# Designs tried in a protein design run: peptides against a protein of PDB entry 7AE7. Part 185

Target 1, 321 residues: chain A of PDB entry 7AE7
Amino acid sequence: KVYKDLREFLEVLEQEGQLIRVKEEVNPEPDIAAAGRAAANLGKNQPAVFFEKIKGYKYSVVTNVHGSWQNHALMLGLDKNTSTKDQFYELNRRWDKFPVPPNVVKREAAPCKENVIDKDINLFEILPLYRINEQDGGFYISKASVVTADPEYPDDFNKLNVGTYRIQVKDRDRVGIQALAMHDIAVQLEKAEAENKPLPIAITIGNNPLVTFMASTPVGYNQNEYEFVGALQDGVPMDIVKSDLYDHLYVPAGSEVVLEGHIIPRVRTVEGPFGEFPGSYSGARLQCEVKIDRITHRTNPIFENLYLGIPWTEIDYLMAL

## One batch from the design tools (peptide; made by RFdiffusion4, then SolubleMPNN)

Design b2_p22_2_s4 (from b2_p22_2, 10 letters changed)
Fold by OpenDDE base, seed 2:
Structure b2_p22_2_s4 (fold): chain B 321 residues (1-321), chain A 22 residues (1-22)
Amino acid sequence: as target 1 above (321 residues)
Amino acid sequence: SLEEEAKKERERQKKLLEESQK
């Protein structure tokens, strides 16, 4: 089984008993986090949690999509009861198929292009934002696949980077992003800032689960994460589409939400604190700031966000293999 | 301090959310 988007994966999770649907209206805080913790307490099968109705918001939230070995097996198109050993074996077998180039689809064929917002941008109208942890300095977008390119080689598709970064909402049209020196995005940003130029960026939310997986998996600077997604799909190419603002940036065709904008050069603003693990907080620091210039999104977009509850987090599973 | 500014930012974002949900 190969998934075109998050929605196809959520359907399979639900069919396999690996998704809990919360139909009653919930408060963004503390109910989302509380329900996530409650789901984690159901045992090792730790289902995804889909919130249909969020008070004060018009769209839905899903958490803990990658939050179990069963979900991980299903992501690979395997039986949900496939052992971790066999999952590892299969992942390694498929890894050797790299590179599998993606298909570039037309704009009209890409679900992420169904709706456009290019005026009066307000993230709170599109995403049901909430604090993941009680002591968080703000609202975080924690499972985004962030697309950037090398500004010196913008046409080199092999240098296109898809990564996962800590993103704090800073305003209706601004987010803070943690670009650490060890990340490929930091190399690209350094080149842009050397010339005092903005770095083009696309922050994609609610993706094919293998895109999210690969965005969280370090690869070589000259390796494209989308080509690994195709490998992990056992040789089936994934679908990507050109961003609206930038000819050199490509996003997953099935993304629920795409935030297109730029990292403001040589600007650093306060970000944090954030509870990366239960009871553990990364302190406040100066981080990069992104201006959002355009949003594209699917009709009734689903906000996929990270579960950081106890006893296990999604990070534990995303980095386990 | 950065921690004090982060606390101020938290309160700002709370207000921003409340305003955006009207």
Scores: peptide ipSAE 0.146, ipTM 0.790, DockQ to the pose 0.901; fails the geometry check
Fold by OpenDDE base, seed 5:
Structure b2_p22_2_s4 (fold): chain B 321 residues (1-321), chain A 22 residues (1-22)
Amino acid sequence: as target 1 above (321 residues)
Amino acid sequence: SLEEEAKKERERQKKLLEESQK
């Protein structure tokens, strides 16, 4: 089985008993985190948790999409009871199929382009934002696949980077992003900042689960994560579409929400703290700031966010293979 | 300090949320 988007994957999770729907209206805090913890206490067979109604918001949240070995097996199109050993074997077998180039689809065929916001941008109208942990310094987008390119080689598709970074909401149209020196985005940002130029960026939310997996998996600077997604789909190309603002940036065609903008050159603002691990907080730091210039989104977009409420967090599964 | 600025930012974001939900 291959998934075009998050919605197809959520349907399979539900059919396989790996998704719980919370139909009652919940408060963003503390109910999302509390319900997630309650679901996680069901044991190692941890389901995704889908919140249909959130007080003060129009749209839904889903968490813990990658939060179990069963969900990982299903992500690979395997039986949900496939052993971790067999999952690893299959992943390695498919990895050798790299590269599998993606299909570039027309704008009209891309679900992420169903709606456009290009003025009066307000992230709170599109995303049901909440603090993941009680002591977080703000609202985080913790499971986005962030797309950037090399400013010196913008047309080199092999240098197109899709990564996962800690993103704190800073304003209606601004986010802070943690771009550490070890990340490919930091190399690209350094080149832009040397010339005092903005770095183009697309922050994509709610993707094909293999996109999210590959965005969290380190690859070489000259390797494209989309070409690995095709490999992990056993040779089936994924669908991408050109961004609206930048000819050289491509986003997953099925993304629930795409935030297009730029990293402001040589600006650093306070970000954090964030409870990255249970019982531990990363301190406040000066981090980069992104201006959001355009949003595209699916009708009734689903906000996929990371679940961190248990000792075995969702990130542990994303990085375990 | 950075920690003091982070606390101020947290309170600013609470207000921003409240305003956005009206």
Scores: peptide ipSAE 0.285, ipTM 0.854, DockQ to the pose 0.887
Fold by OpenDDE base, seed 3:
Structure b2_p22_2_s4 (fold): chain B 321 residues (1-321), chain A 22 residues (1-22)
Amino acid sequence: as target 1 above (321 residues)
Amino acid sequence: SLEEEAKKERERQKKLLEESQK
């Protein structure tokens, strides 16, 4: 089984008993986090949790999509009861198929282009934002696949980077992003800032689960994460589409939400704290700031966000592989 | 301190949420 988007994967999770649907209206805080923790207490086979109705918001939230070995097996198109050993074996076998180039689809064929917002941008109208942890400094987008390119080689597809970074909402049309020196985005940003130029960026939310997996997996600077997604799909190419603002940035065709904008050069603002692990907070730091200039999204977009639970987090499964 | 600024920012974001839900 290969998935084109998050929705196809959520359907399979639900069919396999690996998704809980919360149909009653919940408060963003503390109910989303509390329900996630309650689901985690069901044992090692932690389901995804889908919240259909959130007070004060129009759209839905899903958490813990990658939060179990069963979900991980299903992501690979395997039986949910496939052993961890066999999952690793299959992952390694497929990894050797790299590179599998993606299909570039037309704009009209890309679900992420169904709706456009290019004025009066308000992130709170599109994303049901909430504090993941009680002591968080703000609202976080913790499971986005962030697309950037090398500003010196914008047409080199191999240098296109798709990564996962901590993103704090700063305003209706601004987010803070943690770009650490070890990340490929930091190399690209350094080049842009050396010339006092903005770095083009596309922040994609709610993707094919293998895109999210690869965005969380370090690869070489000259390796494209989309070509690994095709490899992990056992040789089936994934679908990507050109961003609206930038000819050199490509996003997953099936993304629920795409935030297009730029990192403001040589600007640093306070970001954090954030509870990356239960009971552990990263301190406040000066971080980069992104201006959002355009949003594209699917009709009734699903906000996929990270689950932080006890005794294990979704991060544990994303990094275990 | 950055921690005090972060606390101020948290309060700002609470207000931002309240304003955005109206």
Scores: peptide ipSAE 0.325, ipTM 0.868, DockQ to the pose 0.876
Fold by OpenDDE base, seed 1:
Structure b2_p22_2_s4 (fold): chain B 321 residues (1-321), chain A 22 residues (1-22)
Amino acid sequence: as target 1 above (321 residues)
Amino acid sequence: SLEEEAKKERERQKKLLEESQK
């Protein structure tokens, strides 16, 4: 099975008993994180947790979407009880199908374009933001697929990067992004900053689970993550759509939320701390700042965010393969 | 220090949330 979007995957997770719905209104803090930890304590078969109602917010949150081997098997369209060995074998088999070019769909056909916000941008109106850990320096978007391109080669689709980065909310229309030197985004940003130019960016939230998986998987600088998604879909192309602000940036057609904007050149602001692992906080650092200029989103967007808990974090599953 | 600024930022974000939920 191939998934067009997060919603199709969540439906399968629910059918397979790998999703818990919390129907009662919860407080964003500490209830979301607490419920995630509680779900993790249920054993190896950790379900996704879907919060339908969050106090002070209009929309829903889902966590722990990739938080088990069962969920990973289902992501690959396999039986949920497929062994880790067999999952790995299948991943490797499909990996060899690279490249599988994506389909570029029309704007009108892309669910991520259902709604547009281009004035009075307020992230808190669209995303039920919360502290993942009690000691976090702010609200984090921790499971976004961030799209950037090489500013010297904007039309080279092979240099289009889709990566996962730690993103702290800084204002209603600004986020901090952790671009480490080892990340492709850092290379692209360096080129933009050398000319004192903004780096165009699209931060996509709530994607096809294979997009999220590939965004967390390092690939070559001249390799496009979307072409790997098609490979991992066993040769079925994924659907992408042109961003609204930039002709050279393409986003997943089915994204729940797309934050379009730019990294402000040569600006660094405080970011952190963030509890990347239970009991361990990365220190505060100076990081890049993104101005959000436009939001597109599905009607009733689902905020997919990372679960961080013991014994296994969702990151452990995303990086284990 | 960066830690002090991070603490200030946390408080700023808390206020920002409160303002955005009104």
Scores: peptide ipSAE 0.271, ipTM 0.845, DockQ to the pose 0.917

Design b2_p22_3_s1 (from b2_p22_3, 14 letters changed)
Fold by OpenDDE base, seed 2:
Structure b2_p22_3_s1 (fold): chain B 321 residues (1-321), chain A 22 residues (1-22)
Amino acid sequence: as target 1 above (321 residues)
Amino acid sequence: SEAEREIEELKKRLEEEIKSLE
């Protein structure tokens, strides 16, 4: 089975008993994080947790989407009880199908384009933001697939980068992004900053689970993550759509929310602290700042966010593959 | 606190729901 978007995957998770739906209204803090920890404590069969109603917010949150081996099997379109060994075998078999070029769909066919916000941008109106850890310095978007291009070769599709980065909400229309020197985004940013130019960026939230997986998987600078998604879909191309602001940036057609903007050149602001691991906090650092210029989103967008609970976090499963 | 009790009750409900899906 191939999934077009997060919603199709969540439907399968629910059918397979790998999603818990919380129908009662919850407080964003501390209930979401507490419920995530409770789900993690249920042993090996850790379900996704879908919060339908969050006090003070309009939209829903889902966590722990990749938080078990069963969920990983289902992500690959396998039986939920497929062994870890067989999952790795299948992953490797499909990896050899690279490259599988994506389909570029029309704007009108892309669910991520159903709604547009281009004035009075307020991230708190579109995302049910909450602190993941009690000592976090702010609200984090921890499971976004971030799209950037090489500013010297913007039309080279092979240099289009889709990566996962730590993103702190700084203001209504500002986010901090951690671009480490080892990341492809840092190479692209360095080129833009050398000329004192903004780096175009699209921060995509709530994607096809294989997009999220590939965004968390290091690939070569001249390799496109979307072409690996097609390979992991056993040769079925994924659907992408051109961003609204930039002709050279493409986003997943099914994204729940797309934040389009730019990294401000040569600006660094304080970010953190953040609990990267349970009981472990990174210090405050100077990080890049993104101005959000436009938002597109599906009707009733689902905010997919990472669960960082004890003893085994969702990131551990994403990194184990 | 009352908030701690509510969280503990929510955890218990989630655990029961998960067990019912197994």
Scores: peptide ipSAE 0.020, ipTM 0.593, DockQ to the pose 0.026; fails the geometry check
Fold by OpenDDE base, seed 1:
Structure b2_p22_3_s1 (fold): chain B 321 residues (1-321), chain A 22 residues (1-22)
Amino acid sequence: as target 1 above (321 residues)
Amino acid sequence: SEAEREIEELKKRLEEEIKSLE
């Protein structure tokens, strides 16, 4: 099975008993994190947790979408009881199908374009933000697929990067992004900053689970993550759409939320601390700042965010391959 | 199904944990 978006995947998770729906209103803190920990304590068969109602917010949150081998099997369209060995075998088999170019759909056909916010941007109105860990220095968007391009080669689709980065909310229309030197985004940012130019960026939230998976998987600088998604879909192209602000950036057509903006050149602000591992916090660092200039989103957008729990974090399943 | 029971038990545990934090 191939999924067009997060919603199709969540439907399958629910059908397979791999999603828990919380219908009662919860407090963003500490209830979401507590529920995530509770889900992690259920052992190896960890379900996704879907919070329908969050106090003070309009929209829903889902966590732990990739938080088990069962969920990982379902992501690949396999039986939920497929062995880890067989999952790896299938991943490797499909990987050899690279490249599978994506389909570019029209704006009118892209669910991520259903709604637009282009003035008075407030991230708190569109995302139910909460602290993932009790000692986090702020609100984080931890499971976004961030789209950037090479500013010297903006029309080279092979240099389009889709990556996962730690993002701290700084203001209503500003986020900090952790761009480490090992990340392709850091190379692209360096080129932009050399010219004192903003780096165009699209931060996409709530995607096809294979997009999220590939955004967390290192690939070559001249390889496009969307072409790997098509490979992992066993040769079925994924659907992408042009961003609203930039002709050279393409986002998943089915994204729940797309934050379009730019990295401000040569500006660094304090980011952190963040609990990267249970009981371990990264220190405060100077990180890049993104201004959000436009938001597009699906009606009733779902905020997919990372769960960091013991004994296995969702990151462990995303990086175990 | 056994899976439905596990989900219901988990829901109950989650609800109890949420209530214990309030």
Scores: peptide ipSAE 0.017, ipTM 0.562, DockQ to the pose 0.022
Fold by OpenDDE base, seed 3:
Structure b2_p22_3_s1 (fold): chain B 321 residues (1-321), chain A 22 residues (1-22)
Amino acid sequence: as target 1 above (321 residues)
Amino acid sequence: SEAEREIEELKKRLEEEIKSLE
């Protein structure tokens, strides 16, 4: 089975008993984090948790989408009880199908383009933001697939990067991004900053599960993550669409929310602290700042965010394969 | 606190729901 978007995957998770739906209104703090921790403590079969109603917000949140081996099996279109060994063998078999080029769809065919916000941008109106950990220095978007390109080779599709980075909300239309030197985005940013130019960026939230998986998986600088998604879909191309602001950036056609903007050149602002692990906080650091210039989103967008509860965390499952 | 009770009730409900799926 292949999933076009997050919604198709969530439907399967629910059918397979791997998603809990919370229908009652919850407080964003501390209820979401508390519920996530409760779900993680239930043992080996950790379900996703879908919050339909959040006090003070319009839209829903889902957490722990990749939070179990059962969810990983389902992501690959396998039986939920497939062993980790067999999942690994199947993943490697499909990996050898690289590259599988994506389909570029028209703007009108892309669900992520259903709604547009191009003025008076307020992230709090689109995303039910909450502190993941009580001592976090702010609100984080921790499960985004971030799209950037090489400024020297913007038309080279092989250099298009889709990565996962820690993103702190700084203002209604600004986010901090942790671009470490080991990340491909840091190479691209260095090139832009050398010329004192902004780096175009698209921050995509709520994708099909294989996009999120590949965004968290290191690949070569000249390898496109979308072409691996097609390989992991056993040779079925994924659908991408051109960003609204940039001709050279492509986003998943089915993304729940797309934040389009730019990294401000040579600007660094305080980011953190963030509870990366239970009881451990990364210190505050100077990080890059992104200005959000345009938002596109599906009607009733689902905010997919990372669960950072008791180990095993969702990150551990994403990195274990 | 009242908030702590609500959290514990939510945890209990989630635990029961997950157990019902297993």
Scores: peptide ipSAE 0.017, ipTM 0.531, DockQ to the pose 0.026; fails the geometry check
Fold by OpenDDE base, seed 4:
Structure b2_p22_3_s1 (fold): chain B 321 residues (1-321), chain A 22 residues (1-22)
Amino acid sequence: as target 1 above (321 residues)
Amino acid sequence: SEAEREIEELKKRLEEEIKSLE
């Protein structure tokens, strides 16, 4: 099975008993994090947790989407009881199909374009933001697939990067992004900043689970993550659409939310702390700042966010494959 | 606290829901 978007995957998770739906209104803090921890403590077959109603917010949250081997099996369109060994075998088999180029769809065919916000941007109206960990220095978007391009080669699709980065909400229309030297985005940002130019960026939230997986998987600088998604879909191309602000940036057609904007050149602001691991906080650092200029989103967008729990976090499963 | 009680109730409900799915 191939998934077009997060919603199709969540439907399968629910059908397979790998998603818990919380229908009662919850407090964003501490209930979401507490529920995530409770779900993680249930054993090896950790379900996703879907919060339908969050006090003070309009939209829903889902967490722990990749939080188990069963969920990973389902992501690959396999039986939920497929062994880890067989999952790895299948991943390796499909990896050899790279590259599988994506389909570029028209704007009117892309669900992520259903709604547009281009003025008076307020992230808190679109995303039910909460602290993931008690000691976090703010609200984080921790499971976004971030799209950037090489500013010297903007039309080179092979240099289009889709990566996962720690993103802290700074204001209603600003986020901090952790761009480490080892990340492809850091190379691209360095080139932009050398010319004192903004770096175009699209931050995509709530994607096809294979997009999220590949965004968290290191690939070569001249390799496109979307072409790996097609490979992992056993040769079925994924659908992408051109961003609204930039001709050279493409986003997943089925994204729940797309934040389009730019990294402000030569500006650094305090980011963190963030509890990447229980009891281990990455300290506050000076990181890049993104101005959000446009939002597109599906009707009733689902905020997919990372769950970090003991002993195995969702990120551990994402990185273990 | 009332908040702690609500969290414990939520945890209990989630555990029950998860058990019902097994």
Scores: peptide ipSAE 0.018, ipTM 0.575, DockQ to the pose 0.027; fails the geometry check

